# Peptides against a protein of PDB entry 5EFW, part 25

Target 1, 141 residues: chain A of PDB entry 5EFW
Amino acid sequence: TTLERIEKNFVITDPRLPDNPIIFASDSFLQLTEYSREEILGRNARFLQGPETDRATVRKIRDAIDNQTEVTVQLINYTKSGKKFWNLFHLQPMRDQKGDVQYFIGVQLDGTEHVRDAAEREGVMLIKKTAENIDEAAKEL

## One batch from the design tools (peptide; made by RFdiffusion4, then SolubleMPNN)

Design b1_p12_2_s3 (from b1_p12_2 with A2E Y12T)
Fold by OpenDDE base, seed 5:
Structure b1_p12_2_s3 (fold): chain B 141 residues (1-141), chain A 12 residues (1-12)
Amino acid sequence: as target 1 above (141 residues)
Amino acid sequence: SEALEAAIARFT
């Protein structure tokens, strides 16, 4: 589909379902994480976390979901094969016309290192813009 | 889950 083929790493989750499962993943996300679509659909995105993933950062993500707000963080994620990568991650709610949260959009910018300063600012702008584009595109479906 | 399948189908 058009949405699947957007050349960005992203997922859509459904907080109205038990454990906020992934209900959509882009092709790029699957390539990044080394999972098939069947392997990740219906699962909570926490399978990307591992031993070196900072728990305080994960809590920030959880809090954003609970509070139905957006958040941007960097955290260690793991591919299916166990490769670590730094994920500049942005999460934001997708709301309907009434303002009710329908979904969450998660955008991942992968890197081999933690990004700082200008690189971080650029990455943040990119993933936020990406999330807005996905929000717009997804609402058309 | 039927609800999950329906949710997935929305964006497929």
Scores: peptide ipSAE 0.693, ipTM 0.962, DockQ to the pose 0.807
Fold by OpenDDE base, seed 1:
Structure b1_p12_2_s3 (fold): chain B 141 residues (1-141), chain A 12 residues (1-12)
Amino acid sequence: as target 1 above (141 residues)
Amino acid sequence: SEALEAAIARFT
């Protein structure tokens, strides 16, 4: 599909289902996180969190979902094997023609370090653009 | 669930 051709780390979740499960994950996301598709689909993305994940940052994500808004944060995530990575994460709602939220798009930019300044700005632009591309592609399905 | 499977199927 057009969606499958997007070579970025992303998921689509369904907030209309219990616990906002992942309903789509890109191949790149699977490679990054070291999970199979079967291990991820139907689960809330919180399985990426661990001991060093900042709880205040997680709350920002939850608040964005609850308020049906977008958010961009950096947080520690963990792969299946327990490797830590800094996730520059962007979340935004996917709305229908009536303006109602149908899904959320989550885009991940991985790194070994917390990024600042120009690197952060570049990353934010990239993941936001990616989210828009996903939104456009997903609406065609 | 049926709802979950339907949601997944949309993007497959």
Scores: peptide ipSAE 0.692, ipTM 0.961, DockQ to the pose 0.856
Fold by OpenDDE base, seed 2:
Structure b1_p12_2_s3 (fold): chain B 141 residues (1-141), chain A 12 residues (1-12)
Amino acid sequence: as target 1 above (141 residues)
Amino acid sequence: SEALEAAIARFT
């Protein structure tokens, strides 16, 4: 599908279902996080969080979901094996023609360190553009 | 969950 051709780290979640579960995960996301698709689908993405994940940053994500807005943050996430990585994360709602939120798109840019300055700006532009591409592709399904 | 399976099926 057009969605599957997007070779980026991303998930789609369904806030209309209990606990906003992941309903799609890209192959790259699975590779990044070291999970199988079967292990991911139906779960809330919070399994990526761990001891060093900043709780205030997590709250920003939760607030964005609750308020049906987009957010871009950097936070520590963990792979299945427990490896830490810095995640430049962008989340935005996918809305229908009536403007109602149907899904959320989450895009991850992984790194070994917190990105700053020009690198951060470039990363943000990339993941936001990726999210728009996902939005367009997903709406065709 | 039937609803979950239906949602997943949309994007597969």
Scores: peptide ipSAE 0.701, ipTM 0.963, DockQ to the pose 0.860
Fold by OpenDDE base, seed 4:
Structure b1_p12_2_s3 (fold): chain B 141 residues (1-141), chain A 12 residues (1-12)
Amino acid sequence: as target 1 above (141 residues)
Amino acid sequence: SEALEAAIARFT
């Protein structure tokens, strides 16, 4: 589909279903994480976490979901093969015309290194813009 | 589940 071919790392999750499963993953996300689409769909995104993933950062993500707000964090994630990478991650709700949350959009920066200062600000702007583009595109489906 | 399949189908 058109959405699958967007050359950014992202997922869409459904908080209205048990355990907020991934219901869509971009091709780039699959390549980054080394999973197939069949391995991803229907799962909570926590499978990306591992031993060195900061639990306080994970709690920030959980709080954002529970509070239906956006959040931007950096955290250690793991590929299927166990490779660690820094994930500059942006999460935001996708709302319907009534303002109710339907989904969450999760965007991961293309880079795998921890970013700071100007590079972090630039990365944050990029992934937020990407999330807005995905929101617009997804609502057309 | 049926609900999950329906959700996936929206974007696939």
Scores: peptide ipSAE 0.694, ipTM 0.961, DockQ to the pose 0.808

Design b1_p12_2_s4 (from b1_p12_2, 7 letters changed)
Fold by OpenDDE base, seed 4:
Structure b1_p12_2_s4 (fold): chain B 141 residues (1-141), chain A 12 residues (1-12)
Amino acid sequence: as target 1 above (141 residues)
Amino acid sequence: MKELEEAIKKFT
């Protein structure tokens, strides 16, 4: 689909389903994480977590989902092959016309390095803008 | 299963 081919790392999840499964993943996300689409769809994104993933950061993500808010964090994630990478991650709710949360959009920065200072600010702006673009594009489907 | 399939189909 056109959405799948957006050259950004992102997923869409459905919080209305048990365990907030991934219901959509971009081609770029699949490439980044080294999973097939079939391996990802229907799963909670926690499969990206591993030994060095900060649990407090994971809790922030969980809290944002539970509270239906956006969050931006950096955390260690792992590819299918076990490669560790820094994920500058932005999560935000996708709301319907009534303002009810239907989905979440999760965006990962294209770079896999830990970013700081100005680079972090730039990355945050980029992934937030990307999430807004995805929100708009996904609502047109 | 059906609900998940329906959800996936919305974006495919």
Scores: peptide ipSAE 0.589, ipTM 0.937, DockQ to the pose 0.736
Fold by OpenDDE base, seed 5:
Structure b1_p12_2_s4 (fold): chain B 141 residues (1-141), chain A 12 residues (1-12)
Amino acid sequence: as target 1 above (141 residues)
Amino acid sequence: MKELEEAIKKFT
């Protein structure tokens, strides 16, 4: 689809399905994580977590899902081959015309490094804007 | 949303 080819790392998840599975992944996200689309679709995104992933940060993501709100965090994730990377991650709900949550959009910053200060602020702005663009594009679908 | 739903139907 045109949505899959957006040159940004993102997923869409369905909180109405058991365990909020990934229902869409961009080609860039597949490249970043080293998984095939078939390996990802229908799974909860927690497969990216590993030994050094901060559990308090994971709880913030879980709380945002449960509260149907947005969150922005940095956490250690792992590729399929076990490579660690820092994920500057933004998650937000996709709402229908009535304001009901239908999906979540998850955006990952390009790159694998921990970002700080001005670079973090810039990255946050970028991934938030990306999530809004994906929300608009997905609603047109 | 319909195309998104159609994309989803391929793998759900």
Scores: peptide ipSAE 0.082, ipTM 0.733, DockQ to the pose 0.181; fails the geometry check
Fold by OpenDDE base, seed 3:
Structure b1_p12_2_s4 (fold): chain B 141 residues (1-141), chain A 12 residues (1-12)
Amino acid sequence: as target 1 above (141 residues)
Amino acid sequence: MKELEEAIKKFT
């Protein structure tokens, strides 16, 4: 699809399905994480977590899903090969015309480094804007 | 939405 070829790291998940599985992933996300599409579709994104992933940060993500809100965090994730990377991650609900949550959009910043200060602020602005663009693009499908 | 609906059908 045109959506999967957007040159940004993102997934779309379906909270209406058991365990909020990934229903869509960009090619860039597959490249970042070293997974095939077949390996991740239908799975909860928690497979990216590992030993050094901060559990309090993971709880913030869970709380945002449960509360149907957006969140922006940085956390350690792992590729299929076990390589650690810092993920500046933004999650937001995709709502229908009635305001009901249909999906979640998860965006990962380009790069694998921990970002701080001005670079973090710029990254946050970028991934939020990216999520809005994906929301618009996905609604047109 | 149609393509997303088709994605859902693969898992339901």
Scores: peptide ipSAE 0.113, ipTM 0.761, DockQ to the pose 0.174; fails the geometry check
Fold by OpenDDE base, seed 2:
Structure b1_p12_2_s4 (fold): chain B 141 residues (1-141), chain A 12 residues (1-12)
Amino acid sequence: as target 1 above (141 residues)
Amino acid sequence: MKELEEAIKKFT
């Protein structure tokens, strides 16, 4: 679809379904994570976590979902082959015209390194803007 | 939203 072909790493999840499964994944996200679309759809994104993934950071993501808020974090994730990468991750709710949460948009920064200082600020601005663009594109479907 | 709705239908 047009949405899948946006050249950014992202997923859309449905918190109204059991365990907030991924309902949409970009081609770039599949390339980053080394999974097929069939392997990803219908699953909770926790399969990206592994031994070195910080549990406190994961709790921040969970709290944001539970509270229906946005969050930006950096965490260790793992590809299908078990390769570690740093994920600068932004999550935000996608709301309907009534203001009710329908979906979550998750955006992952391009690259595999931990980013700091000015690079982190730039990355945060980029992934937030990306999430807004995806929100707009998804609402037009 | 229609395309997203169709995606959701696969999991409901």
Scores: peptide ipSAE 0.181, ipTM 0.808, DockQ to the pose 0.202; fails the geometry check

Design b1_p12_3_s1 (from b1_p12_3, 8 letters changed)
Fold by OpenDDE base, seed 3:
Structure b1_p12_3_s1 (fold): chain B 141 residues (1-141), chain A 12 residues (1-12)
Amino acid sequence: as target 1 above (141 residues)
Amino acid sequence: MSIQENLEKLRA
């Protein structure tokens, strides 16, 4: 089974390429966002943002990329058809044996609703664990 | 190190 068929919402981006484009997207992610793989590959993930996406939260993501750190946020994203959804999103770098960043892994919670308190903590734990699993799987390829 | 090369690697 290929990485893209893992039943989790995730993308892999390549910060070594101009504008950190998506180089891999799971089938679940495509279903969530209503885009085809052809429409997404090679693009920066910012196309998911829209009018109600909090710019301060987006800046946190940008800062994490620039600083090569992980971040977990919740923000409004939009599907291709324009539907809004709350994206509990975890981003972390994938490093090689030397510690250099090769890719970023972005994981989106299975649900599309805004989560708070215990539910949010549980979701965070889940997407972080998912990111680690993807990291391990991707490194073996 | 192109997108194409990465895609080929990740889908192998």
Scores: peptide ipSAE 0.035, ipTM 0.709, DockQ to the pose 0.197
Fold by OpenDDE base, seed 4:
Structure b1_p12_3_s1 (fold): chain B 141 residues (1-141), chain A 12 residues (1-12)
Amino acid sequence: as target 1 above (141 residues)
Amino acid sequence: MSIQENLEKLRA
């Protein structure tokens, strides 16, 4: 499918299910996080968090979900093996024709470094554009 | 696996 052909790190979650579980994960996301698809599907993405993950940043993500808005943040995440990486993360709702939220799209920037200034702005533009592409592709499913 | 297939799995 078009969605499966998007070679970016992303997940799709379903806020209408208990705890907003991941219902789709890209191959790149699996490679980045070192999890299998079976390990991820049906779980809340919080398994990526760890000791150095800023809780205030996590709250921003939670607030965005609760308020059904988009958010872009950088936070420390962890792979299955425990490797830390900086996740430039963009989350936005996917709405149906009536405007109701059906899913959330979460996009993670390629790379593991904390980015600032122009690099951050560029990364934000990229992951936002990716999210829009995913939104369009997912509508076909 | 499609979103629909995943949803069906998760809802089961």
Scores: peptide ipSAE 0.186, ipTM 0.838, DockQ to the pose 0.737
Fold by OpenDDE base, seed 2:
Structure b1_p12_3_s1 (fold): chain B 141 residues (1-141), chain A 12 residues (1-12)
Amino acid sequence: as target 1 above (141 residues)
Amino acid sequence: MSIQENLEKLRA
């Protein structure tokens, strides 16, 4: 499918299911996080969080989900092996033809460094564009 | 609606 051909770090979650589980994960995402597909499908993405993940930033993500809005943040995430990395993360709802939220798209920037200034702006543009591509691909299904 | 059904749809 066109969705599977998107070579970026992303997941799709289903807020209509209990605890908004991941229902799709890109190959790149699995490589980044060191998880297998079987390990993460059906789970809430909070397994990426750890001791140094900023709780206020996590709350921003939760608020965006609850309010059905998009958000872009940077936060510490952890791989399966426990390696810390900075995640420039973009979340946005995927809506049906009626305007109702069906899924959420989560995109993670390539790289493990905290980005600032121009680099951050470029990264944000990239992950937002990626999210739109994912949205389009998913709607074609 | 289930995760499996959604996954199958997304993989189509």
Scores: peptide ipSAE 0.160, ipTM 0.792, DockQ to the pose 0.195
Fold by OpenDDE base, seed 5:
Structure b1_p12_3_s1 (fold): chain B 141 residues (1-141), chain A 12 residues (1-12)
Amino acid sequence: as target 1 above (141 residues)
Amino acid sequence: MSIQENLEKLRA
């Protein structure tokens, strides 16, 4: 579909299913993480975490999901081959017409390095804007 | 795939 071919790293998860699994992933996300679509669909995105992933940051993500709010963090993730990368990550709920959360949109910045200062601010703006665009596009499907 | 198609696949 056109959605999966959006040249941004993102996933869509379903919190209404057990363990909030990934139900959609962009091609770019698969390329970034080195996983196939078959390997990640139906799984919680925690497979990207590893030894150096900050647990407090992970808790922020979990809290946002539980509270049905958005969050933006930067954390260490790992590719399938075990390569570390810094993930500037934005997560926000996708709500239906009634205002109920249907899905979560997770956006990952392309960069593999830890970003700071102006670069981080720019990245945050980008991934937030991307999430909004995905929200709009996904609602059309 | 669409979101719906993926959901159907996961539910199958």
Scores: peptide ipSAE 0.181, ipTM 0.840, DockQ to the pose 0.649

Design b1_p12_3_s2 (from b1_p12_3, 7 letters changed)
Fold by OpenDDE base, seed 2:
Structure b1_p12_3_s2 (fold): chain B 141 residues (1-141), chain A 12 residues (1-12)
Amino acid sequence: as target 1 above (141 residues)
Amino acid sequence: MTIEENRAKLLS
């Protein structure tokens, strides 16, 4: 599918199901996080969090979901093997023709450091554009 | 598999 051809790190979650589980994960996401598709489908994405993940940042993500809004943050995430990485993360709702939220799109840009200034702006533009591409592709299904 | 198919699988 067009969705499967998007070579970026992303997941799609379903807030209409208990605990907003992942219902789609890109191959790149699986490679990044070191999980298999079977290991993460049906799970909340919080398994990427760990000891050094900033809880205030996590709350921003939760608030965005609760308020059905988009958010862009940077936070520490962990791979299956426990490797830490900085995640420039963008989340936005996917709405139906009536405007109701059907899914959330989460896009991850991995890095070895917290990005700032021009690098951050560039990354934000990239992941936001990616999210729009995912939204378009998913709606065609 | 489409997202709808994945969703259906989770609901089954």
Scores: peptide ipSAE 0.342, ipTM 0.893, DockQ to the pose 0.693
Fold by OpenDDE base, seed 4:
Structure b1_p12_3_s2 (fold): chain B 141 residues (1-141), chain A 12 residues (1-12)
Amino acid sequence: as target 1 above (141 residues)
Amino acid sequence: MTIEENRAKLLS
């Protein structure tokens, strides 16, 4: 689909299903993480976590989902082959016409380096804008 | 597949 071909790393999850599984993944996300679409659809995104993933940061993500709010964090993630990368990650709810949460959009910064200061601010702006674009595009489907 | 199609697949 056109949405799948957006050249940004992102997933869409469904909190209305058990364990908030991924229901959509961009081609770029698959390339980044080294998984096939079939391997990740229906799974919670926690498969990206590993030994060096900060658990407090993971809790921030969980809290945002539980509270139906957005969050932006950096955390260590792992590819299928076990390669570590820093994930500047933005999560936000996708709401329907009534304001009810239907999905979550998760965007991962292009690149694998830890970013700080101006670079971090730039990355945050980018992934937030990307999330908004995805929100608009997804609602048209 | 669209989002809704993917969702439907998971629900089936």
Scores: peptide ipSAE 0.322, ipTM 0.886, DockQ to the pose 0.659
Fold by OpenDDE base, seed 3:
Structure b1_p12_3_s2 (fold): chain B 141 residues (1-141), chain A 12 residues (1-12)
Amino acid sequence: as target 1 above (141 residues)
Amino acid sequence: MTIEENRAKLLS
């Protein structure tokens, strides 16, 4: 089975290209966000943001990319049709054998509400594990 | 497509 058919919401971006565009998206991600693959490949993932997306949270994501670190946040995202959803989002760098960042892996756990406490911890554990699995799978392609 | 193929397509 190919990487895009993994039943998780994720994208892979390329920080070595201008504006860190999406270069890979899972089928589940496309279904979640209501975009076609052609519509999102080559674009920065910021198109998921909208009026109620917290700018401070977005800045945390930007800082993580700039610093080449991982980050886990919850933020409001929007589908193509304008539907809002809470995105428990985990981003981490994919490094080569030398330790240099080649890509970023973004994993999305969608929800109807902002999760807290045990539910949040469970979600964080899940998306982090997912990101690690994607990292291993992607490196073998 | 592989990651590298997708990347190459975007660069073309």
Scores: peptide ipSAE 0.347, ipTM 0.897, DockQ to the pose 0.665
Fold by OpenDDE base, seed 1:
Structure b1_p12_3_s2 (fold): chain B 141 residues (1-141), chain A 12 residues (1-12)
Amino acid sequence: as target 1 above (141 residues)
Amino acid sequence: MTIEENRAKLLS
């Protein structure tokens, strides 16, 4: 679909379903993580976590979901083949016209290296803007 | 809602 082919790494999840599963994933996200669409749809995104993933950072993500707010973090994730990468990750709720949360949009930076300082700030701006674009695009479909 | 229903809603 058009949404799936947006050349950014992102997923959409449904917090109204048990365990907030992924309901949508871009082609780029599949390429980044080395998973097929069939392997990830219906699953919680925690399968990307591994031994070196900072649990405190994961808790920040969980808190944002529970509080229905946005969060931006950088954490270790793992591809299907077991390759570690630093994921600059932005999560924000997608709200309906009443203001109620329908979905979450999760955006991952294209690069897999740990970013700092100006590069990190630039990456944060990019993934936040991407999330807004996805939100608008999804609502227009 | 099912996964399929959610996908359909997003793409409709």
Scores: peptide ipSAE 0.293, ipTM 0.883, DockQ to the pose 0.195; fails the geometry check

Design b1_p12_3_s3 (from b1_p12_3, 9 letters changed)
Fold by OpenDDE base, seed 5:
Structure b1_p12_3_s3 (fold): chain B 141 residues (1-141), chain A 12 residues (1-12)
Amino acid sequence: as target 1 above (141 residues)
Amino acid sequence: MSIEENLKKLRE
């Protein structure tokens, strides 16, 4: 799929399915996380979390999903092999023509370092813009 | 796979 080949780290989840599973993942996301597509489709994205993942930050993500709002956070995630990386993460709902939430788009900034200040602001801007682009692209499927 | 194709897979 053309959407999968977008050179950005992202997933699409379906909150209408049990446990809001990943229903779509980009090739870049698979490369970043070291998972195959078959391994992650149908799973909640929480498999990226681990011992050092801040639970308060995770709660912010959960709250955003529950409230059907967007959120941007930075948190420790883990690859399949257990490597830690800092994930600058943006999540936002994908709505249908009637305004109802159909999916969530999750975008992860590529890189492993915790970004600060201007770099963080730029990263946030990038992943937000990416999410908007994915939203538009996905609606054309 | 498209979103629809993935959804189909998940629902099987």
Scores: peptide ipSAE 0.037, ipTM 0.707, DockQ to the pose 0.657
Fold by OpenDDE base, seed 1:
Structure b1_p12_3_s3 (fold): chain B 141 residues (1-141), chain A 12 residues (1-12)
Amino acid sequence: as target 1 above (141 residues)
Amino acid sequence: MSIEENLKKLRE
């Protein structure tokens, strides 16, 4: 689909389903994580976590879901082959016309290295803007 | 696959 071919790393999840599973993933996200679409759809994104993933950071993500708020974090994730990468990650709710949360949009920065200072700030701005663009595009489906 | 199609599949 057009949405899947957007050249950004992102997923859409459904918090109204058990365990907030991924219901949509971009081609770029599949390339980044080395998983097929069939392996990802219907699963909670926690399969990207591993031994060196900071648990406190994961809790921030969980809290954002529970509180229906946005969050931006940077954490270690793992590809299917076990390769570690730093994931600058932004999560925000997608709301309907009434303001109720329907989905969450998760965006991952391009690249696999830890970013700091000005580079991190720039990356955050980029993934936030990307999330807004995806929100607009997804609402038309 | 569209979001709607995915939702339908996941809710089966």
Scores: peptide ipSAE 0.075, ipTM 0.742, DockQ to the pose 0.686
Fold by OpenDDE base, seed 3:
Structure b1_p12_3_s3 (fold): chain B 141 residues (1-141), chain A 12 residues (1-12)
Amino acid sequence: as target 1 above (141 residues)
Amino acid sequence: MSIEENLKKLRE
């Protein structure tokens, strides 16, 4: 679909299904993480976590899902080959007309280093904007 | 690859 071809790293998950699996992944996300679409769809995104992934940060993500809120964090993720990358990650719910959560949108901005200050602020702004664009593009899911 | 470099992609 056209949604898959959006040149941003993102996934859409379905919290109404067991374990909030990924139901959509952009081509860019697949390229970043080195997985095929078949390997990712239907799985919880936790497969990106590894030894150096901060568990407290992961808990923030989990809490946001449970509370149906958005969150922005920076954490270490791993590709299929085991390569570490820093992920400036934004998660937000996609709500229906009644305000009920249907999906979650996850946007990833990757890098080799933890970013701070102006670069982080800009990154946060951009991934949030991306998430809003995905929300609009994915309304027909 | 740096986040700064990837920021450019998001700006487009």
Scores: peptide ipSAE 0.218, ipTM 0.850, DockQ to the pose 0.024
Fold by OpenDDE base, seed 2:
Structure b1_p12_3_s3 (fold): chain B 141 residues (1-141), chain A 12 residues (1-12)
Amino acid sequence: as target 1 above (141 residues)
Amino acid sequence: MSIEENLKKLRE
Protein backbone atom coordinates (compact mmCIF):
# COMPACT_ATOMS: atom_id res chain seq x y z
CA THR B 1 0.00 0.00 0.00
CA THR B 2 1.25 3.43 -0.93
CA LEU B 3 1.83 6.14 1.65
CA GLU B 4 -1.07 8.18 0.22
CA ARG B 5 -3.55 5.43 1.01
CA ILE B 6 -2.82 5.27 4.71
CA GLU B 7 -6.24 5.89 6.22
CA LYS B 8 -5.19 8.83 8.37
CA ASN B 9 -5.20 12.57 7.84
CA PHE B 10 -1.65 13.71 7.32
CA VAL B 11 0.74 15.78 5.27
CA ILE B 12 4.48 15.87 4.86
CA THR B 13 6.21 19.21 4.39
CA ASP B 14 9.70 20.16 3.34
CA PRO B 15 11.29 22.84 5.52
CA ARG B 16 14.34 22.87 3.27
CA LEU B 17 12.24 24.45 0.53
CA PRO B 18 10.98 28.03 0.62
CA ASP B 19 7.98 28.47 2.94
CA ASN B 20 7.92 24.81 4.06
CA PRO B 21 5.48 23.58 1.41
CA ILE B 22 3.36 20.45 1.49
CA ILE B 23 5.06 17.79 -0.59
CA PHE B 24 2.75 14.91 0.29
CA ALA B 25 -0.87 14.55 1.40
CA SER B 26 -2.94 11.51 2.25
CA ASP B 27 -6.23 10.79 0.52
CA SER B 28 -7.99 11.24 3.85
CA PHE B 29 -6.51 14.70 4.27
CA LEU B 30 -7.79 15.72 0.86
CA GLN B 31 -11.24 14.44 1.76
CA LEU B 32 -11.22 16.28 5.07
CA THR B 33 -10.14 19.61 3.63
CA GLU B 34 -12.03 19.34 0.32
CA TYR B 35 -8.94 20.12 -1.75
CA SER B 36 -7.45 18.17 -4.59
CA ARG B 37 -3.87 17.02 -4.40
CA GLU B 38 -3.01 19.36 -7.24
CA GLU B 39 -4.39 22.32 -5.31
CA ILE B 40 -2.31 21.82 -2.17
CA LEU B 41 1.02 20.35 -3.24
CA GLY B 42 3.72 22.97 -3.18
CA ARG B 43 1.78 25.24 -0.84
CA ASN B 44 2.25 26.14 2.79
CA ALA B 45 -0.53 24.65 4.93
CA ARG B 46 -1.64 28.10 6.12
CA PHE B 47 -4.46 28.05 3.57
CA LEU B 48 -6.38 26.02 6.16
CA GLN B 49 -6.46 29.02 8.49
CA GLY B 50 -9.26 31.55 8.64
CA PRO B 51 -10.94 34.28 10.66
CA GLU B 52 -11.43 32.27 13.82
CA THR B 53 -8.10 30.49 13.80
CA ASP B 54 -6.27 31.39 17.00
CA ARG B 55 -3.12 33.27 16.07
CA ALA B 56 -1.38 32.30 19.30
CA THR B 57 -1.87 28.65 18.44
CA VAL B 58 -0.51 29.25 14.96
CA ARG B 59 2.55 30.83 16.54
CA LYS B 60 3.09 27.67 18.56
CA ILE B 61 3.22 25.71 15.34
CA ARG B 62 5.61 28.20 13.78
CA ASP B 63 7.85 28.10 16.83
CA ALA B 64 7.98 24.33 16.72
CA ILE B 65 9.05 24.41 13.09
CA ASP B 66 11.67 27.06 13.77
CA ASN B 67 12.99 25.14 16.75
CA GLN B 68 12.71 21.80 14.96
CA THR B 69 10.57 20.30 17.71
CA GLU B 70 7.23 18.55 17.93
CA VAL B 71 3.99 20.19 19.02
CA THR B 72 0.37 19.21 19.59
CA VAL B 73 -2.42 21.79 19.43
CA GLN B 74 -6.10 22.22 18.64
CA LEU B 75 -7.09 24.97 16.23
CA ILE B 76 -9.91 26.04 13.96
CA ASN B 77 -9.30 25.21 10.32
CA TYR B 78 -11.41 25.72 7.24
CA THR B 79 -12.25 23.49 4.31
CA LYS B 80 -12.15 24.73 0.75
CA SER B 81 -15.87 25.50 0.96
CA GLY B 82 -15.31 27.51 4.13
CA LYS B 83 -16.58 25.02 6.68
CA LYS B 84 -14.99 25.31 10.10
CA PHE B 85 -13.63 22.30 11.92
CA TRP B 86 -11.56 21.71 15.02
CA ASN B 87 -8.21 20.25 14.15
CA LEU B 88 -6.36 18.29 16.81
CA PHE B 89 -3.00 18.61 15.15
CA HIS B 90 0.35 17.00 15.85
CA LEU B 91 3.54 18.03 14.11
CA GLN B 92 6.96 16.44 14.43
CA PRO B 93 10.21 16.50 12.51
CA MET B 94 11.41 13.64 10.37
CA ARG B 95 15.15 13.30 10.83
CA ASP B 96 17.78 11.56 8.75
CA GLN B 97 20.46 9.19 9.98
CA LYS B 98 22.62 12.12 10.99
CA GLY B 99 19.79 13.60 13.05
CA ASP B 100 19.14 16.50 10.70
CA VAL B 101 15.56 17.52 9.93
CA GLN B 102 14.49 16.54 6.44
CA TYR B 103 10.72 16.87 6.65
CA PHE B 104 7.85 17.59 8.99
CA ILE B 105 4.93 15.24 9.51
CA GLY B 106 1.58 16.83 10.28
CA VAL B 107 -1.27 14.63 11.52
CA GLN B 108 -4.88 15.72 11.98
CA LEU B 109 -7.41 13.87 14.13
CA ASP B 110 -10.31 12.29 12.24
CA GLY B 111 -12.94 14.17 14.22
CA THR B 112 -13.99 17.72 13.51
CA GLU B 113 -15.11 18.66 17.02
CA HIS B 114 -13.13 20.16 19.84
CA VAL B 115 -12.09 17.35 22.16
CA ARG B 116 -11.33 17.64 25.86
CA ASP B 117 -10.20 15.62 28.83
CA ALA B 118 -10.02 11.88 28.25
CA ALA B 119 -11.07 12.20 24.64
CA GLU B 120 -8.30 14.68 24.01
CA ARG B 121 -5.71 12.47 25.68
CA GLU B 122 -6.85 9.56 23.59
CA GLY B 123 -6.72 11.64 20.44
CA VAL B 124 -3.24 12.89 21.22
CA MET B 125 -1.98 9.36 21.73
CA LEU B 126 -3.54 8.33 18.45
CA ILE B 127 -2.12 11.12 16.32
CA LYS B 128 1.31 10.76 17.89
CA LYS B 129 1.33 7.06 17.15
CA THR B 130 0.14 7.83 13.64
CA ALA B 131 3.01 10.26 13.15
CA GLU B 132 5.49 7.60 14.21
CA ASN B 133 3.96 5.15 11.78
CA ILE B 134 4.19 7.70 8.98
CA ASP B 135 7.79 8.41 9.89
CA GLU B 136 8.64 4.74 9.68
CA ALA B 137 6.78 4.28 6.41
CA ALA B 138 8.34 7.33 4.79
CA LYS B 139 11.86 6.35 5.78
CA GLU B 140 11.44 3.03 4.02
CA LEU B 141 10.96 4.79 0.69
CA MET A 1 15.65 17.87 -3.59
CA SER A 2 12.86 19.59 -5.48
CA ILE A 3 9.21 19.16 -4.61
CA GLU A 4 8.81 16.97 -7.65
CA GLU A 5 11.69 14.75 -6.63
CA ASN A 6 10.39 14.45 -3.08
CA LEU A 7 6.88 13.65 -4.28
CA LYS A 8 8.18 11.01 -6.64
CA LYS A 9 10.18 9.39 -3.87
CA LEU A 10 7.27 9.41 -1.43
CA ARG A 11 4.91 7.85 -3.97
CA GLU A 12 7.16 4.85 -4.66
Scores: peptide ipSAE 0.037, ipTM 0.710, DockQ to the pose 0.196

